Peptides against a protein of PDB entry 9IZ0. Designs and how they scored, part 273

Target 1, 345 residues: chain A of PDB entry 9IZ0
Amino acid sequence: ITCLGSNGHTYKQLVKGGNDDLRQDAVMEQVFEQVNGFLRSYRKTSQRNLSMRTYKVIPLALKTGVIEWVQDTIPLGEYLDSAHKVYHPKEWSLSTCRKLIAEKQMEDLETRLKVYDLVCRHYRPVFRHFFLESYADPVQWFTTQTNYARSTAVASVLGHVLGLGDRHGQNILIDKTSGEVIHIDLGIAFEQGKKLPVPECVPFRLTRDVVDGMGITGVEGVFRRCMEFTLETLRREEDSLLSVLEVLRYDPLFSWLISPLRRMKKQKMQLENFNQPESGNITTDASRDPKIQRNNVSGESEAERAILKVRQKLSSTLSVEASVGELIRIAQDPSYLALMFCGWS

## One batch from the design tools (peptide; made by RFdiffusion4, then SolubleMPNN)

Design b2_p25_6_s1 (from b2_p25_6, 18 letters changed)
Fold by OpenDDE base, seed 1:
Structure b2_p25_6_s1 (fold): chain B 345 residues (1-345), chain A 25 residues (1-25)
Amino acid sequence: as target 1 above (345 residues)
Amino acid sequence: EEEEKEREKERKERLEKLVEKRLKE
């Protein structure tokens, strides 16, 4: 829809009608705005304009809301699929890569690593081309690539600390104007991604294409340093961040658990990306709702466990540099990426 | 801070040269 603002400007908005609870997104966006306050208050982060890019989410009802349309954006996964076809037309298709990884999903780690390496050799990084194509001026190119590395660093630290899941290439938008990343579909948080059919094993998305977008220095440039400054800020503001999360503990609209519906939807999307559309009426007889024994782990006990995990991730037991170094290592580790749904790109 | 700005500037200059080289290829 297009809305006329009180300022006389027209804004495009996405009306999302469907099974997605936009209340989760709205709450996470409020947490990001508070974190952006901390980043603005700390000299090392404010001087670099470090922020989590946010978007306006207005939940209207259960499963209905209005999302701000972020103009001039593209999903990372959409760009990468198009760019791989252009720059590497002789390499494997994304569907071929997905199929090979899925065929080995039940195999041992050694077999999965061999298939992951094989896929990586036939599907090379291209995300550097986003910046080269989009910006003819070297200053704009450098600025946008720097903004990308900065925003990715903030999102990586914050995504780890809050345990953001479902960070696939369609849930990460690239702003074509600034080069910044915008994370969308925030309803998998507090490590609920580990409860997906393909468990998320990485702290954040740092695949080869995500790194290729950082340019020649990869993770060892602006990205690492901005992760360090972001983590230093979050450690400094630990009590403030935990206080924000404690407010959410009492929000009856916030779900600390992944919904069974969302889990099933993700499982279907994972399976449908592997099956060619044979038009077979799979009448999934929805009648056998397995009584998932809601072990009445009170939403309160899940909130408490989530807050405790946030506190543990903010622990000063390791230096900021050591903590960031380990996070970067784990996020790039083939042993974890080979276990992911799409760890190669 | 100045050393970090100088390192960013030197990286920018190296990068501009690399872009200029790639635009001529």
Scores: peptide ipSAE 0.000, ipTM 0.291, DockQ to the pose 0.012
Fold by OpenDDE base, seed 2:
Structure b2_p25_6_s1 (fold): chain B 345 residues (1-345), chain A 25 residues (1-25)
Amino acid sequence: as target 1 above (345 residues)
Amino acid sequence: EEEEKEREKERKERLEKLVEKRLKE
């Protein structure tokens, strides 16, 4: 829809119907706004304008809401598929790579690593070209690539701490004006991604293409340093962050668990994305939500477990540098990426 | 120091408003 603002400007708005997801998105966006307040408070993060990019979510009803249209964005996965066809036209298609990984999903780790390595050799990173194509001015190129590395660092720390799941290339937008990342579809949080049919084994998305976008230094520069400053800020604001999450414990609209329906929908989408190349708008009219009697006792115990895991991730037992070093290592480890639905790009 | 206290106060007020909003919904 297009809305006329009180300022006389027209704003495009996306109306999503049919998914309870908008309430979880709106809650997570509010958590990000609070974290952005923490990042603005400390010199190390404020001097770099470190923030999680947010978007406005207005839930209207149980299954409907209005989302701010983020202008001048592209899904990371859409860019990567198009760019790979341009820069590497003789390499394997994304569909071929997906098929080979899928055919080996039930095999041992050694077999999955061999297939992952084979896919990686036939599907090379291209995301550096986003910055080279989009920005002819060297200062704009450097600035936007720096903004990408900064925003990815913030999103990586927050994604780990909050246990954000479903971080595939269609749920990560790139702002074409700033180079910043915008995370969307935030309905899988607090490590509920580990309960998906393909469990999420990485703390955040740090695939070869995500790294290629950081430029010549890869993770060893702006990205690592900005992760360190972000984690330092979150450790200092642990009690403030936990207080925000305790408010969500009492929110009857917030679900600490992945819904069985959302799990089934993601399972179906994972299976369908193996068989059909075209993302047709399957408006699955999932009309009958069975009245899942939320046993209140189970919700409180899962909220408490989630908050305890957040506290554990903010532990000062290791230095910030050691903690960030280990997170970067795990997020890039082929032994974890080979287990993912799309760990090669 | 004063700017940091003012920012802490603003954070607390934002948190309190968020809590109050959530308790009224």
Scores: peptide ipSAE 0.005, ipTM 0.349, DockQ to the pose 0.018
Fold by OpenDDE base, seed 3:
Parts: structure tokens; C-alpha cells; sequence
Structure b2_p25_6_s1 (fold): chain B 345 residues (1-345), chain A 25 residues (1-25)
């Protein structure tokens, strides 16, 4: 739909209906606005204009809402698939890579690492070309690549701290004007992604293409330093951040548990993206497994566990530099990337 | 290909100088 604002501007909006609970997304966007307040208040982050890029979400009902249409964006995964065909037309298709990873999903880590390495050799990074194509002016090119590295750093720290799951290439938008990343579909938070059929093993997405977009320094320089300043700000504002999360503990509209329907939908999307032939009626009669009922872990105990994990991630036991260094190491570790649905790009 | 590599190299050198400047800010 298109709405006329009180300012006389027209805004495109996406009306989303069906099985998606937009309340989770709306709550996470509110948390990001509070965090953006902390980033604006701290000199080291304010001087760099560090922020989590947000979008407006208005939940209208349990499974219906209005989402801001983010103009001039492209999904990272859509750009990468298109660009890879242009720049590396003799390399493997994304479908071939997905198939090979899927065929080995039940194998040992050593076998999965060999397949991951093989895929990486036949599917090279291309995300540097986004900036080269989009920005003819060297100053604009540098500015947008810097904005990308900065926004990715903020999103990476927040993704780790808040346990944002399902950060695949379709859930990351790139702003074509600023180079900033916009994270969408925020309904898997507080490490609920570890309960998915393919568990998320990385703290945030830092694949070869995500790094290739940072330019010649890769993770070193702007990205690392902006992660450090972001984490330093969040550690300083720990009590403020935890107070925001405690409000969500008592919000009856916020679900600390992954919806069974959302879990099934994410599982189905994972399987469909693997192009597994329709192996017949997985009538997952989700009604009958009595073992799913026994983890009536109260939403309260999951909220408490989530807040405790946020506190643990904000611990000053390690320096900011050591903590960021370890996060970057883990996020790039082939042993974790080889276990992902799409860890090669 | 060569002109693209040379343009990428010039962009790289300009970027290194700008990154060094931004790293000092």
C-alpha cells in the first residue's frame, strides 16, 4: 500500500498477513532504537554515526501487520547470486553448491569441511563488485564501503549480544544509497536459532562475501574497530540494556519461545532451499510427539535465561579487543561455516 | 580485464590512504 504522511510525503508499506508474528520484529526494532540511543550518547560511537539500521513495523493483529518498505534496497543473497553469474560464469551455480552441502549434511565434520572447501574453490566472493558497480565516484565508493563495514559491525555485535538468528543472505538487505545493512525478519532472537533443525553455530554472519564487501582491509580496520566501540558502548550501558529487556520479560505479547509454526516454516524453507526432492508425506503430525510437551519451559524461565545470556555476553572478564577478536575468529571459522546452510557466501 | 585491474588498483591505493586517515580519526 502507499500512505500519505502528515508531512506530505508518500510512503510505500508492505501489508504482511498469514503465519508471521510481526510482534517479535516490532519489539526487536524497539530494542534497536534504544541501543541507537546509547550509540548516539557515547562519543566513540556517535562520532562514527554508528547505528543499527531500523525499519518501521506496526503489528495490527497476532499474525498481521504493516512493514515499512525499505526503498533502494536489495537482499544480499539476491545480489550475490546475480553478481556471481556475471563475474564468475564458469564457476558452479548456487544450486550446485547447495546440493553438495546438503548431500553431506549428515556426514562427519572432516567430510563437511572438504565439501565446504570444494564449494569455496568453485564459488568465489563477488560482493566487492556491489560497491564498484554502484559508485563511480571514488569518495562515494569509499564512503559507502565504510558505511557498510560500520553498519555490519554494529549488526554483528547486536546479533551476537541479542542472539539474533537466521541471518542468511535473504534476511540482510543492502541499502544502495548508503551501503548500510538492514536486518529483516527479526523473529528469532535470544539464541532461539540454536533450536532450529540446522543450529546456528556462528555469532553473526561473517562469510567470505560479507568480508569481501569490506574491501582490502577485510575485517581489519573499520569493521573490527567499530565492533570494539559498539561492544564498549553496550558494556557501558549494560544496566540500561538489561532494563529494556526486563520490560520484555513482562510483556505478555512477546514470545520468548519459538512458535512451533515458525519452526516448521523455517524448517520447510531450509528444506525447499536445499532442492531436496519431495520425499513424501512428512505428515509431521506435530500434535503427537509427547516429548515436545515436556519442555514446557515457562516463557518466564526462557526470558530469565535470555537475560542471563545477554549479561554473560556483556561481561568485562575479557577486554573489548579480546572479545571482538574471538567473535571475529569464531564467525570466520570453517568448522562452523561448513555446518551452515550457506556458509560459503 | 587489465583496465579493470588497474582501476581496482588505483581505487585500492586511494582507499588505503583514506582508511589510514579514518583510522587516525
Amino acid sequence: as target 1 above (345 residues)
Amino acid sequence: EEEEKEREKERKERLEKLVEKRLKE
Scores: peptide ipSAE 0.000, ipTM 0.288, DockQ to the pose 0.011
Fold by OpenDDE base, seed 5:
Structure b2_p25_6_s1 (fold): chain B 345 residues (1-345), chain A 25 residues (1-25)
Amino acid sequence: as target 1 above (345 residues)
Amino acid sequence: EEEEKEREKERKERLEKLVEKRLKE
């Protein structure tokens, strides 16, 4: 939908219809605005203009709402797929890489690591080209790459702390003007990504292409330092952040659990991304309702566990530097990335 | 057919153990 604002500007809005509860997205955006308040309050973060990029979500009904369409954005995955075809036309297609990883999904770690390495050798990073193509001026190039590294650092820390899942390349937008990342589809939070058909084993997305966008310094520059400053701020504001999450604990309309429908939809999308439409009428008899063990874990018990896990992630037992160092290590570990749906890009 | 189902079950159990290990680290 295109709306004319009261300011005379035309805004594109995405009306999302379907089984997706936009209330979860709206709540996560509210949490991000509070965190952005904390980041503005501290000199180390405010001087760097550190923020989680937000977008407006207006839930209209159960499973329907209006999302602000952020203009001048591209999904990371869309850019990467297009850029790969241009810069590496002799490498494997994304579909080939996905197929090979899927064929070995049930194999041991050693076999999965071998296939992951094989895929990585035939699907090399290209995201550095986004900045080289988009910004001919060296100052703009440096500024936008810096903004990318900063925004990715904030999103990585916050995504880890809040346990944001489903961080695939279609759920991460790149702002073409600023180089900043915008995370969308926030309905998998508080480690519910571990309940996906392919469990998420990384704290945040730090794949080879995500790192390639940081330029020659990779993680060892603006990114690491901005993660440290962000985590320092969140540790200082632990009680404030937990107080925001406690309000959600008592919201009967906030689901701390991934909905069965969302899980099934994500499962189907994962499977459909593997099936090229061979025109065969495979009536997949959807009659195998996997007995979703309704573990009658009260939504309250899951909220309590989620809040406890947030508190544990904000623990000062390790230094900020040590904590960030370990997070970066884990997020880049092939032994975790080889288990992911798309850990190679 | 039964041996293939058993091998699939064993593969599934091995994957579940691997994932569980990685999620606890």
Scores: peptide ipSAE 0.000, ipTM 0.257, DockQ to the pose 0.037

Design b2_p25_6_s4 (from b2_p25_6, 20 letters changed)
Fold by OpenDDE base, seed 1:
Structure b2_p25_6_s4 (fold): chain B 345 residues (1-345), chain A 25 residues (1-25)
Amino acid sequence: as target 1 above (345 residues)
Amino acid sequence: EEEEKEREKEREERLKKLVEKLLKE
């Protein structure tokens, strides 16, 4: 829909109806706004304009809300699929790579690593071309690539700390004007991605294409340093961040657990996306409520466990540099990426 | 349409055999 604001500006809005918990998205966006406050307050982060890009989410009912339309964006996965066809027309299709990884999903780690390596050889990184083709001015090219590395670093730290899941290429938008990343569909948080049929084993998305977009220095430049400054800021503001999360503990409508319906929907999407191109509008009429026994783990006990896990991730037991070094290592480890739905790009 | 699906299926079977060969090497 298109709305005229009281300021005379026209705003595009997406009305989302369905089984998606827009309340979880709205809560995560509020947490990001608070974190952006912390990032503005500290010299090391404010001097670099470090922020998580946010969008407005207005939940209207249990399953309906309005999402701000992010103008001038493209999904990372859409750009990568298009760019691979242009720059590597003789390589394997994305569908071929997906099918091959899926066919070997039940095999041992050694077999899955061999398949992952084979897919990587036949599907090379292209995301550097986004910056090279979109920005003819060298200053704009350097600025936008720097903004990409900065925003990816902030999103990677926050994604790890909050345990954001479902970080596939369609849930990461690229702002074509700034080069910044925008994370969408935030309804899998607090490590609930580990409960998916394909468990998420990485702290954040740091695939070969995500790294290729950082340019010749890869992770060993702006990205690493901005992760360090972001984690340093979050460790300083630990009590403030935990206080924001404690408010959610008492929200009876906030779900700390992935719903069985959302788990089943993601399972179907994972199975159906092996057979059809990513048309993201699967209106699955989930009118059959399977009486999955709610194991009465009190929502309060899961909230407490989630908050404790956030506290553990902010622990100062390791230096900021050591902690960031380990996160980057794990996020790039083939032993984890080979287990992912799409770990190669 | 059917001939294109059959060619795609043959390509997929050839790829599967190639992968099975490369996994044994």
Scores: peptide ipSAE 0.024, ipTM 0.549, DockQ to the pose 0.020
Fold by OpenDDE base, seed 3:
Structure b2_p25_6_s4 (fold): chain B 345 residues (1-345), chain A 25 residues (1-25)
Amino acid sequence: as target 1 above (345 residues)
Amino acid sequence: EEEEKEREKEREERLKKLVEKLLKE
């Protein structure tokens, strides 16, 4: 829909109806606005204009809301699939790479690493071309690549600290004007992604294409330094951040658990990427698998566990540099990336 | 459309055989 604002400007909005709970997204955007306040107040982050790029989410009911239409954006995964076909037309298709990783998902780590390496050799990074294609002026090219590395650093720290899951290429938008990343579909927070059939093993998405977009310095430049300044700011504002999360503990509209519907939809998407057409009617009557221990973990116990994990991630036991170094190492480790549904791109 | 899906299936099968070969080497 298009709405006329009180300021005389027209705004495009996406109305979502149906089974998608937008309350989780709206709450996470409010947390990001508070964090952006902390980033603006701290000299090292404010001088670099560090922010989590947000979008407006207005929940209207339990399953209905309005989302701001983010103009001039493209999903990272859509760009990468299109660019890979242009720059590497002799390499493997994305469908092929997915199928091979899928077929070997039940194999040992050694076999999965061999398959991951093979996929990586036949599907090379292309994301550097986004900046080269979009920005002919060298100053604009450098500025947008810098904005990309900065926004990715902020999103990576927040993704780790808040336990944002399911950060695949369709849930990351690239702003074509600024080069900034925009994270969408924030319905998995506080490490609820570890409860998926394919658990998330990385703290944030730092795949080969995500790194290729940072240019020649890769992670060893603007990205690392901006992660350090962001984490330093969040450690300084720990009590303020925890106070924001404590308000959510008592919000009857916030669910600390992944909704059964979102879990089923994500399970189905994970399984549909694996469905060979020959395995007949597995009625995933996911209602009847008794081995899903309904740990009736009260919503309070999950909230307490989530807040405790945020506090642990903000611990000053390690230096900012050591903590960021370890996060970057884990996020790029082939032993974790080989376990993901799409760790090569 | 159907001929393109068949060519893509044949390419996938050839690629599976190549991968199975390369994983045994």
Scores: peptide ipSAE 0.073, ipTM 0.647, DockQ to the pose 0.021
Fold by OpenDDE base, seed 5:
Structure b2_p25_6_s4 (fold): chain B 345 residues (1-345), chain A 25 residues (1-25)
Amino acid sequence: as target 1 above (345 residues)
Amino acid sequence: EEEEKEREKEREERLKKLVEKLLKE
């Protein structure tokens, strides 16, 4: 829909209805706004304009709401698929790579590593071309690549700390004006990504294409330093961040667990990426609530476990540099990326 | 259209055999 704001500006908005819990997205966006407050208050992060890019979410009911349409963006995965066809037309298709990885999904780690390496050799990084194509001015090119590395660093630290899942290339938008990343579909948080049919084993998305977009320095430039400053800020504001999460513990409408419906929808999307899209209008008649035994794991005990994990991730037991170094190492480790649904790009 | 689907299927089967070979080396 298109709405006229009280300021006289026209805004495009997406109305979502159905089974998507827009309240979880709205709550996560409020947490990001609080974190952005901390990043603005701390000199090392404010001097670099570090922020998590946010979008407006207005929940209207339990399953309906309005989302801000982020203009001038492209999904990372859409750009990468198009760019690979242009720059590497003789390499394997994304569909081929997906098929090979999932044909071996039930195999041992050694076999999965061999397939991952093979896919990596036949599907090379291209994301550096986004900046080269989009920005003819060298200053604008450098600025936007820097903004990308900065925003990716903030999103990586915050995504790890909050345990954001489902960070595939369609849930990461690139702002074509600033080069910043915008994370969408925040309905998998607090490590609920580990409960997916394909468990998420990386702390954040730091695939070869995500690194290729950082330019010649890769992770060792702006990205690492901005991760360090972001983590230093979050450690400093630990009590403030935990206080925000404790308010959510008592929100009866906040789900600390992945919904069975969202788990099933994601399982279908993972399976439908194997079958060509037959345009079957699956009208999921919502009337058969299968009595999935709610294992009465009190929502309170899941919230407590989530908050405890956030506190553990903010622990000062290791230096900021050592903690960031280990996160970067794990996020790039082939032993984890080979287990991912799309760990090669 | 059918011939293109059949060529794509044969290409996928050839690729599968190649991958199975490369995983044994």
Scores: peptide ipSAE 0.024, ipTM 0.532, DockQ to the pose 0.020
Fold by OpenDDE base, seed 2:
Structure b2_p25_6_s4 (fold): chain B 345 residues (1-345), chain A 25 residues (1-25)
Amino acid sequence: as target 1 above (345 residues)
Amino acid sequence: EEEEKEREKEREERLKKLVEKLLKE
């Protein structure tokens, strides 16, 4: 839809119809705007223009809403698949790599590590080429790569603290103008990604391609420092952040748990990405609401657990540097990445 | 076919008006 703004400008809006509840996305975007307020208030974060890129979400009804169209973006996964075919045409296809990882999903860690290493050798990082191709001017190249590293650092800290899940390459957009990352589909938060059919075991996405985009310094440059400054700001604003999350505890529209429908949808998408669509008309008679045995874990008890986990992640028991160092280590550990659905790119 | 396109166009126009209302609130 194209809307005429009160300012006389025309805005493109994406109307998302179908089974996606945009209420959770809208709430997470409001949390990001509050965090952006904190990042603007502190000198160390403000002087670097550190922010989580946000977009407007207007929930209209059950499973329908309007999303601001983010112009000049590309999904990270779409760019990586295209660029890999150009720069490494003799390497394995993304579909081959996915198939091999899935075929070994039920095997032991040693076998999964061997398969992950094999996939990594046959699917090399390419994301550095995004910046080299898009920006002929060296100043623009350096600025955009710096913006990417900064934006990824903020998103990584926030993603860890809020327990954002489902951070695959299609849920991370790259702004082609600024190099900043935009996180979409925020419907898996507060570590509910651990309840997926393939449990999430990394704090945020820091795969080889995510690191390759940071340039020659990788994580040891702008990225690490910006993670440290972001975490320092969030630790200072712990009470403010927790107060924002406590308001959500009383929002009857906010779900602290992954819905069984969303879990099943993600499970089907994970399975269907491996099965070629045999054109069988499975009339999914969606009429049987499985009687979710509401295990009497009150939504309040899950909210309290979520808030407690946020508080634990903001703990000052370790230095900012030690905490960021451990998060970066875990996010890059092959023993965790080999367990992921797509940990190689 | 034409009646379905007209119903879709009317639905799109109703949705546009609803969005324009919500963006002014």
Scores: peptide ipSAE 0.000, ipTM 0.258, DockQ to the pose 0.022

